Peptides against a protein of PDB entry 1MQS. Designs and how they scored, part 86

Target 1, 223 residues: chain A of PDB entry 1MQS
Amino acid sequence: ILKMLFLNKDLNNNDNITTITDDIFNQQEIIWKVLILDIKSTATISSVLRVNDLLKAGITVHSLIKQDRSPLPDVPAIYFVSPTKENIDIIVNDLKSDKYSEFYINFTSSLPRNLLEDLAQQVSITGKSDKIKQVYDQYLDFIVTEPELFSLEISNAYLTLNDPKTTEEEITGLCANIADGLFNTVLTINSIPIIRAAKGGPAEIIAEKLGTKLRDFVINTNS

## One batch from the design tools (peptide; made by RFdiffusion4, then SolubleMPNN)

Design b2_p18_4_s2 (from b2_p18_4, 10 letters changed)
Fold by OpenDDE base, seed 1:
Structure b2_p18_4_s2 (fold): chain B 223 residues (1-223), chain A 18 residues (1-18)
Amino acid sequence: as target 1 above (223 residues)
Amino acid sequence: IKDLTKELKELIKKFKKE
């Protein structure tokens, strides 16, 4: 993912994300870019990177591919999206409209041959193939799945947490509600879990809140 | 991660000649 954010340049993968971003920030002038995501890739990015990490990587703006986006003809764009016909059509439309200066396309999984050909055909018609600088796929080769999944059934939780229009207060409130729900679930199951959460996002906030609640509960019940 | 840039560019060239 970091490689993608740095336009697929060779990065030393042995270093911590912070070290890599700091080194690049100190050594090179930051190239500001737009990051275009879909729902799936948003979840991935949110699980791995902090907002500050994105900023250090030169990502000034991020948006969903299906959202209306303002033209930034002088700004390069990084697409990190699922390999679907719909997304390809949107990318081509963005290309036609000169929405960005350069296009770095990264598909989350393998791009089927038929879609690659479709992309090529559509781009050929536009005459703007020079703006496409890179095309990569298979960024997400595997997904670690949990043996058991459950949901708190909180309406629009994902959307709220990932909506750029959502205020910090709303996020905090929602995280508190989620933590309360998880806490109640833990009490219902009568087992203290090992909490695992992605760092730098809402999941970490929720985990911290839940941890605090559990600690407080244990202290109060043992007393 | 697979680089498809070259392949895409080649396909684009083929379609332009058609």
Scores: peptide ipSAE 0.636, ipTM 0.954, DockQ to the pose 0.376
Fold by OpenDDE base, seed 4:
Structure b2_p18_4_s2 (fold): chain B 223 residues (1-223), chain A 18 residues (1-18)
Amino acid sequence: as target 1 above (223 residues)
Amino acid sequence: IKDLTKELKELIKKFKKE
């Protein structure tokens, strides 16, 4: 999330949110930006970042994508929204109306190919493709349903992990993916959890992998 | 996180030629 707020520049991952924001705030000229969210991303941002963090990242104002927003033609916009047809249409409409100076688009999850093509097609008609500076997807590997409840929304994960026909390689791969998602979640919320998992199953494998990742990260960060 | 910027730009170019 912080990376997104700083236009996906390389951030030193070894710093906590406060240190990162302070360092950037002190060393670089603040580029003021508007942050466009949807309901899901709002929940994520609200759970992870404080208003002060947004300000330190140069976010002057944030709004919901479906809300009426005043034009800020001289201000760059960061979109952090779900990859839906509706959101794409709104973004394109904002582009057409010159609502912002630059568009940094970050989709919360994977952008389907058909929607990418739709976005491209619509933008091609506008003649304003130069205003789109960045497009990223899969920014969140998790969905925040509640402030303290996260879901990775991995398709058929439970079924796959509990199917006796599933190969060890498949289980290992899936567990790795889950661990990666959880790791990213932990980093996003900037809180190291106490990991608890049932013994003798895939949960233990996931916990072990996650623990290793976290330990490695902590060691590398403190080093 | 996946950067789709280049891919998008390429697609836009294709649609403009069409």
Scores: peptide ipSAE 0.631, ipTM 0.956, DockQ to the pose 0.481
Fold by OpenDDE base, seed 2:
Structure b2_p18_4_s2 (fold): chain B 223 residues (1-223), chain A 18 residues (1-18)
Amino acid sequence: as target 1 above (223 residues)
Amino acid sequence: IKDLTKELKELIKKFKKE
């Protein structure tokens, strides 16, 4: 996982995560990048790494692959997602839209030959194969059933919400985006959460928006 | 971990010639 976060550079396997991240942070130029996950990979990451570890690895923003993500055309992206047709289609769409500057694709398990060929075929049509820098498949050594902690676009959200110059409209927009991300997470997990939020802040706004989305969804699906 | 980058690039080239 750490190797992936550092674009598959060789890491000393004898060091603990903290030592590795500290050494890299102090000795090497940090490449800032976006991390794109799905529910399964989120659970894996959350089990092994802390948020601070991600920051030390140069991960400024991490999001779900199914989430509506803002374009960052000058920022490289790391995908760590399951090898599915759906995820491949999303990656190709992101490529077509120039959502990121570079694409480092890591599948959480073995990529079937048919999906590799599908990816190749779709990418061939885009003419943007040069943006794909790496494609790896992996085997997860452990099974994590549920993520305990997930954060959506932490850096941008934190900065925006704590900037006194941020307008109410900007806060509202950000909260809506966060709620959308959380909603997508809920749908993927297929479990309705108990929502808890602090009163009087952005968390409450997000909770309300999420609650509304969930209620609307339940009503529409039972319809 | 398996690096599929080269294989992908080769496949892309094949599809472009098609």
Scores: peptide ipSAE 0.624, ipTM 0.951, DockQ to the pose 0.359; fails the geometry check
Fold by OpenDDE base, seed 5:
Structure b2_p18_4_s2 (fold): chain B 223 residues (1-223), chain A 18 residues (1-18)
Amino acid sequence: as target 1 above (223 residues)
Amino acid sequence: IKDLTKELKELIKKFKKE
């Protein structure tokens, strides 16, 4: 799962989750990205990860795949969803609408050949196959521990960012909270991160806020 | 974990030729 959150890069599994995330944060450029889940994968994620882990992985927003998500055309997306026809259709629709800049697709279990072919067929029609960067399937067998807590948090984040009644100030507030989490991580590892943020979405807002916090900290520390 | 990226890309190419 951690590997997935870091776009399936090689990770050293000899350390616990906290150590891994801290090391990656220190050694690699943080890429802000969107995480798209379904009900099943939400339960899985909550079993092994905490909210802070997602923040450290550069997840700027979470959403359910069936929800009407806001377009973030400059932001890469990680899908972690069940291998179903419905989910494939939604992913393809998201691709057609240029909802995200890049698509990293991870199925929660084995993808049947017929569904793989269906995905390929639909993508072939779009002419946007280049946006699909990765497709993985995996076998997950985790004991679900805290699904309700995690589900609630995802829903709140989605609602806040996608509710038409949400003010710019409220969106900014949520982004500030995320930036605070990242800032705390920076302080913990005592290093200045290299931040890669897509333009035009929450990632940019978070990056700006984090940058400001870091600058202020440096100024205050040097005084 | 199984990487299906290459296989997907190959299938896409096949469908484009049809």
Scores: peptide ipSAE 0.616, ipTM 0.949, DockQ to the pose 0.314

Design b2_p18_4_s3 (from b2_p18_4, 6 letters changed)
Fold by OpenDDE base, seed 3:
Structure b2_p18_4_s3 (fold): chain B 223 residues (1-223), chain A 18 residues (1-18)
Amino acid sequence: as target 1 above (223 residues)
Amino acid sequence: SIDLTEEFKKLVEKYKKE
């Protein structure tokens, strides 16, 4: 997985993850990249890596392949997704729309010949094949555990957030508390979250605060 | 891991010629 995050460069596999990331961080300038995942690969990444590991590997943001993503035409992207027709079509669409500067495609398991040909055929039509730098089969199929629902059990959170009498300051304070709880959860389970939030509401505030906390944590840990 | 890049590039060129 780490090798993939470093664009499949040779790494010393005899070292632990921390040693590898530290060595690379100290020896080379970090190339910032976007990581595109699906549900299955998200679980795989979360089981092996910590949030700090992704950042040390130069992953600035990660998102689900089916999620609407903003174009970053000057940023290289790493795809780590299941070898499906649906994912291939999305990758091609991203290529057509110049979503990223470079495409490093990694499939979680063996890519069938018919799908490889389909990908090649579609890419040939775009005229943008030069942007595809790598195509790999990573063979990293981990058993996905069943999703778990949890609650922070903050009293009256829903009522407070939906009460028209609640002030903006009160909402901000509550959102900060929720973000703290989520941050602690992330650290406890050693997961790498993909954050989704509705626009224009408290959820967006929480998402922003959580993101900031995670970034600050990484910065402080690396300093 | 298996690197399919070269094979992929060859296929792309093949389809461009068709």
Scores: peptide ipSAE 0.662, ipTM 0.963, DockQ to the pose 0.374; fails the geometry check
Fold by OpenDDE base, seed 5:
Structure b2_p18_4_s3 (fold): chain B 223 residues (1-223), chain A 18 residues (1-18)
Amino acid sequence: as target 1 above (223 residues)
Amino acid sequence: SIDLTEEFKKLVEKYKKE
């Protein structure tokens, strides 16, 4: 799962989750991205990761695939969903709509050949195949412990960010909370991160807030 | 995990030609 969250880059599995995330945070640029889940994959994520782990991985927004998600055309998206025709159709629709800048598609289990072909066929028609950067079968279809708490938090974040009734102040507040989490991570590893954030979405807001916090910290520490 | 990216891209090109 961690590998997936870091765009399937090679990770050293000899360390625990915390050590891995800390090392990656210190050594690599953080790319802010959106994580798109379904109900089943949400349970899987909840079994393995904590909310803080997602923050450390640069996940700025969590959303359910069946929900009406706001477009973030400059933000890369990670899909981690069940290999179903329905999900494939939604992904293709998102692609057609230019909902995200890049698409990293991860299926929770084995994708049948017919569905792979269906995905390819539909994508071929869109002319936007270049936006699909990865297609993976993760084989992470399991539930272990405490899926409900994590699921609830993800849903709350999604609803807050995508509810038309949510005020700009509320969105800003949520982004600030995320930035605080990242800031704490930076302090823990005692390093200054290189931040890569797409423009026009929550990632930019978070990056700005984090930058401000870091600058303030440096100024205060040097005084 | 299984990387299907290459196979996917191949299939996309195949369908573009049809």
Scores: peptide ipSAE 0.658, ipTM 0.962, DockQ to the pose 0.346
Fold by OpenDDE base, seed 4:
Structure b2_p18_4_s3 (fold): chain B 223 residues (1-223), chain A 18 residues (1-18)
Amino acid sequence: as target 1 above (223 residues)
Amino acid sequence: SIDLTEEFKKLVEKYKKE
C-alpha cells in the first residue's frame, strides 16, 4: 500500500509504516496526490493506514470513485479500486474530462485480460494515454483486522458454504473467489503459507485452488 | 504487485492503429 502511495517506487520493506513514512517525508519533496478509492479499497486502506499516514504519503484528499469529484487538473491521482468494468469506465471518463493531471491506476486485485484490453481500447480513443502513468495490480483486496488476521469480506461466504441448499456450482464459484482473495493476500504479504484445510469440505477445495495458483505463480515468476 | 504499464501502453498503441 505504501509503495503504491509513493507511485510504486522501491521502498525498504524492512521498515515499519511509521519509519517509512517519516523517512520519505523528511527526505523527499512531497508530491500531493488525490487518492481515489471504492468501498472495498477504502476498507483495506483504513485497516492498514491511518489518516496521518496518508498525509505523510502526500495524499491530500481521498474520495470514492463513484462519488462526484471536483476536477483537480493540476493534481495527480492515484486510483486504488477493484478491477471492474464500471471502475474502468469511470477512470476513462475521468481521463476524458481531464479531471487530474496524471493517472496512477492500481487495481486491488488481478485485472483480467479482457478488462485490460477494454481499458486500453477506451484510452486509445481518448488520445490522452500519456496521462496514464501507471497501471498496476496491487493484490490488496483484503481487510487487516489484526496483525495476523485478515478478512476477504466476501458476503455470506460462511452461510453459503454451509447451506445445504447451495449448489455445487455456487460452492465452486465461491471457493474460487475465496482462493483468489487468499492468493492476492499471500502475494501482498510476500510469504508463502503452509496451507491447512479441513478435509471433505469447501476448505479443501479452496486449499487446492490456492495451492495451484501459488504453484503456477512461482513457476511463472521463476521462469 | 504487478506492473502492467508496459503491456497497457502496447495495447493502447495497438488499438490506435486499428
Scores: peptide ipSAE 0.663, ipTM 0.963, DockQ to the pose 0.785
Fold by OpenDDE base, seed 2:
Structure b2_p18_4_s3 (fold): chain B 223 residues (1-223), chain A 18 residues (1-18)
Amino acid sequence: as target 1 above (223 residues)
Amino acid sequence: SIDLTEEFKKLVEKYKKE
């Protein structure tokens, strides 16, 4: 996983995660990247890496692949997602829209030949194949201890919500974005959650917004 | 991990000629 976050460069595997990240952070120029995940890969990342590890690896923002993500045309993206037709189509759409500067694609497991060909065929039509820098299959041989633990946003959300200088409007906007992300996650998992949040803070605001979105969705789909 | 980059690039070129 760390190797992937460093664009599949050779790393000394004998060191612990902290030592590796510290050495790279201190010795090499940090390339800031966006990390694109799905629900399964999020659980994997959360089980192995801490937030600080991601930052040291140059991951400034991470998002779910199915989320509506803002274009960052000057920022390279690492995809770490399941090898599915749906994810391939999304990646190709992201490529067409110039959502990122470079694409480092890592599938969580073996990519079937037919899907590799499909990806290649679609990319060939775009004329933007040069933006795809890597395509990898990642083989994960570890036990996920906390499969239901995930984060939509790492550093920016936490910093913004805990900064006393942040305005109410900024908090409200951020909470809305977080609620949207959670909503998309719920739809992806296809399970209605029991929402629990601390009272008197941003978590409560997010919970209320999420609840409203879920209710509206249920009403509209049964309608 | 398996690096599929070269194979992918070959396939892209193949489909461009098609």
Scores: peptide ipSAE 0.660, ipTM 0.962, DockQ to the pose 0.401

Design b2_p18_4_s4 (from b2_p18_4, 10 letters changed)
Fold by OpenDDE base, seed 4:
Structure b2_p18_4_s4 (fold): chain B 223 residues (1-223), chain A 18 residues (1-18)
Amino acid sequence: as target 1 above (223 residues)
Amino acid sequence: MKDLTEELKKLIEEYKKK
C-alpha cells in the first residue's frame, strides 16, 4: 500500500509505516495526489493506514470511484480499486474527461486478461494513453480487522471447508484461493510468517500451498 | 504485485493499429 501511495518507488521494507512515512515526508518534496477507492479498497486502506499516513504520503483527497468527483486536471490520481469492468469504464471515462493529470492505476487483485484487453482497447480510442503512467496488480484481497488479524473475506469458506458434502476438488480449489490470498497478504505486509496449521484438514493443505508459494517467491526474488 | 504497465502500453499500440 505504501509503495503504491509513493507511486511504486522503492521503500525500505524493514521500516514500519510510521518510519517510512516520516522518512519520506522529511526527505522528499510531497507530490500531492488524489486517491480513488472503491468500497472494498476503502475498507482495506482504512484498516491499514490512518489519515495522517495518507497525508504524509501526499494524498490530498480521497474519494470513491463511483462518487461524483471534481476534476483536478493538474493533480495526479492513484486508483486503488477492484478489477471490474465497471471500474475500468469509470477510469477510462475519467481519462476521457481529463479529470486528472496522470493516472496511476492499482488493482486490488489480479486483473483478468479480458479486462486488460478491454482497458487497452478503450484507452486506445481516447488517444490519451500517455496519461496512464502505471498499472499494477496489488493483490490486496484482505481486510485488517485487528493487529495481526486478517480476513480474506472469502464467502462461505468456513462452511464449505467444514461441509461433509463438499468435494475434494472443491476443497482443493478453495484452499488454493485461500493460499493465494494469504500469500498476497504476506507480500503486502512484508512479513514472512511462521505458518501453523492443524493437521489433517484444509488448514494443512492451505499451509502447504502457502509455504510453497513463499519459498518459490523467496528463491525467485533472491536470484 | 505485478507491473502491467508495459503490457498495457503494448496492447494499446496494437489496438491503435486496428
Scores: peptide ipSAE 0.657, ipTM 0.962, DockQ to the pose 0.675
Fold by OpenDDE base, seed 2:
Parts: sequence; structure tokens; C-alpha cells
Structure b2_p18_4_s4 (fold): chain B 223 residues (1-223), chain A 18 residues (1-18)
Amino acid sequence: as target 1 above (223 residues)
Amino acid sequence: MKDLTEELKKLIEEYKKK
């Protein structure tokens, strides 16, 4: 997994993840990348990597493959997803739309021959095969733990956020507090979350704030 | 882990010729 995050460069396997990431971060120019995951790969990554590890690997943004993602045409993308027809179709669509500058595709398990051929056929039509830099299939044997449900003990948060009398400033403040709590939780659990939030509401504000905090933390700790 | 890049590129070229 760590090798994948560094675009499958050779890593010294004898060092712990922290040492490797620290050394690379300190010695090499960080190539900022987008990480595209699915549900399965998210669980896998979360089980082995800390949030700081992703950031140290230059992962600036991570998203689910099925989520609507904004184009980042100047940013390379790492896909770490299941070898399915659906995911292949999405990747090809992303390629067609020039969503990213480069495509590093890593499948979470063996890619069947028929899907490899399908990928090739679809890419051949796009004329953008040059953007595909790497394709790997992985053999990951990780035990995915069950999702943990947790809550922040913020009194009346739901009521406050939905009360029409609540001011925008109060909402913003509360969202900041929630984001802080989530940030601390993320660090404590040592898990990299995929942030999902409904658009147009407080959840989006929280998600944005949390994302910023995570990014800032990585930048500041690496600096 | 298997690198499929070259194989993919080869297949792409084959499909382009069709």
C-alpha cells in the first residue's frame, strides 16, 4: 500500500511506515496526488495507515470512486479500487473527461483477463492511453474490521443546527467545534476517514472544515 | 502484485488497429 502511494517506487521494507514516510517527506519533493478509493479499499487503507501517512505520501485529496469528483486536470490520480466493470467504466470516463493529469491504477485484487481487455478496448477509443502511467493488481490480505459508530457529545447540536433562530455565525461556530472534535477523533483512532456530507447544509461546512484541518495538519507537521 | 502496464499498452495498440 505504501509503495502504491509513492507511485510504486521501491521502498526499503525494513523500515516502519512512519520512518519511510518521514524520510521520503523530508528528502524528496512531494508530488501531490489525488487518491480515489472504493468502500473496500477504504477499509483496507484505514486498517494499515494513519491520516498522517497519507498526507506524508502527498495525498492531498481522497474520494470515493462513485462520488462526484471535481476535475483536477493538473493533478495526478492514484486509483486503488476493486477490479470491477463498474470501476473500470468510471476510470475510463474520468480519463475521457481529463479529470486528472495522470492515472495510476491499482486494483485491490487480481484483474480478470476479460476486464483487462475491456479496459484496453475502452482506452483505445479515447486516444488518451498516454495518461495511464501504471496499472497494477494487488493481493491484499487484510482483515477489515467492522465500522465503528461514534458520536460527538455536543449537546443539542442537531437542534441548534436546525433551529431557524440560530444565526449563521452560531452555525459556523458549532460546525467548527464539530470539525475539531472529528479531527481529534480521527487522530485518536488513527484512521483516515472518507468524509461524506450532504450538500447545502451544515454537514458540508463541517466536512470542508475537517478537510482543511487535516490538510493543514499534514502541511504543518511536514514542514 | 503484478504490473499490468505493458500488457495493457499492448492490448490498447491491438485494439487501435482494429
Scores: peptide ipSAE 0.655, ipTM 0.961, DockQ to the pose 0.365
Fold by OpenDDE base, seed 5:
Structure b2_p18_4_s4 (fold): chain B 223 residues (1-223), chain A 18 residues (1-18)
Amino acid sequence: as target 1 above (223 residues)
Amino acid sequence: MKDLTEELKKLIEEYKKK
C-alpha cells in the first residue's frame, strides 16, 4: 500500500510504516496526489494506515470513485479500486475530462483480461493514453471487517438540527460537538475516513469542521 | 502485484489501428 502511495517506487521494507513515512517526508520533496478509493479499498486502507500516514505520503485529498470530485488538472491521481467495469468506465471518464494531470491505476485484485481489453479500447478512443502512467493489479490478503455502526449518543441531535426554532449559533455549536465526537472516533479506531455529507445543511458544516480538525491534527503531529 | 502498464499500452496501440 505504501509503495502505491509513492507511485510504486521501491521502498525499504525492513522499516515499519511510521519510519518509512517519516524518512520519506524528511528526505525528499513531497509529490502531492489525490487518492481515489472505493468502499472495499477504503476499508483496506483504514486497516493499515493512519490519517497522518496519508498526509506524509503526500495525499492531499481522498475520495470515493463514485462521488462527485472536483477537477484538479495539475495534480496526479492514484486510483486504488476494485477491478470492475463500472470503475473502469469512471476512470476513463475522468481521463476524458482531464480531471487530473496523471493517472496511476491500482486494482485491488487481479484484473481480468476482458476488463484490461475494455480499458485499452476505451482509452484508445480518448487519445489521452499518455496520461496513464501506471497500471497495477494487486493481491491484497486483508480481512475486511464488517462495517461498524456507532452512535455518538448526542441527545436530540437530529431534532435540534432540523428545528426551525434552533438558532444558527446553536446549530454551529452542536455541529462542533458532533465533529469532535467523530474526530475522537477516527483517532480511536485509527481509521482514515472518507467524509460524505449532503450539501446545504448541518451535515456539510459537520464535514467541514471534521476536515479542519483532522488537518490541524496532522499538522500538529508533524511539527 | 503485477505491472500491467506495458501490456495496456500495447493493447491501446492495437485498438488504435483497428
Scores: peptide ipSAE 0.651, ipTM 0.961, DockQ to the pose 0.380
Fold by OpenDDE base, seed 3:
Structure b2_p18_4_s4 (fold): chain B 223 residues (1-223), chain A 18 residues (1-18)
Amino acid sequence: as target 1 above (223 residues)
Amino acid sequence: MKDLTEELKKLIEEYKKK
């Protein structure tokens, strides 16, 4: 995902997101871009990246693909959307209207051959194929739409977290173990979750740790 | 991820020739 925000340039994926972003920021002038999302990709971005990450990546504006968007003919656009006929039609319409200067199209999942051909056919009519700089698919494997309840079966986790005698160090350690388990679950199901946690407690600590692991993983995998 | 850029460009050219 971070790679996508930098127009799929090679990134040093051995470093954390902050280091990568800082290095890029220091090495070259930031190219300001518009990020176009759909509902699914918005959830993904929100689960993996912080607001500051988007800013550091040069994302000046992010909008939903179905929303009315103002033309920015001198600004490159990154599309990160589902591979649907509807989204393809909108992208082509944006191309026809010269809404942006350049088009970097990233489909969240695999683009079917018929839709690739449809995109090609429509673009061929516009005469503006030169504005399409990149097309990628399969950025996300899948998102599980049906919720499942599972347990990591960590013994006495609830008791430990709620015992007033438990030290901060013990809580932190347990939260790290829980986050590791959740991370492994994510890898197993090959899906990026939306992370939600209550504020001010162990759940927040777990969410932060898991978020960090997911960010690191996504950077390493999609770089 | 999979890079489809070249494939798309190829298809576009094919459609332009039709």
Scores: peptide ipSAE 0.663, ipTM 0.965, DockQ to the pose 0.451

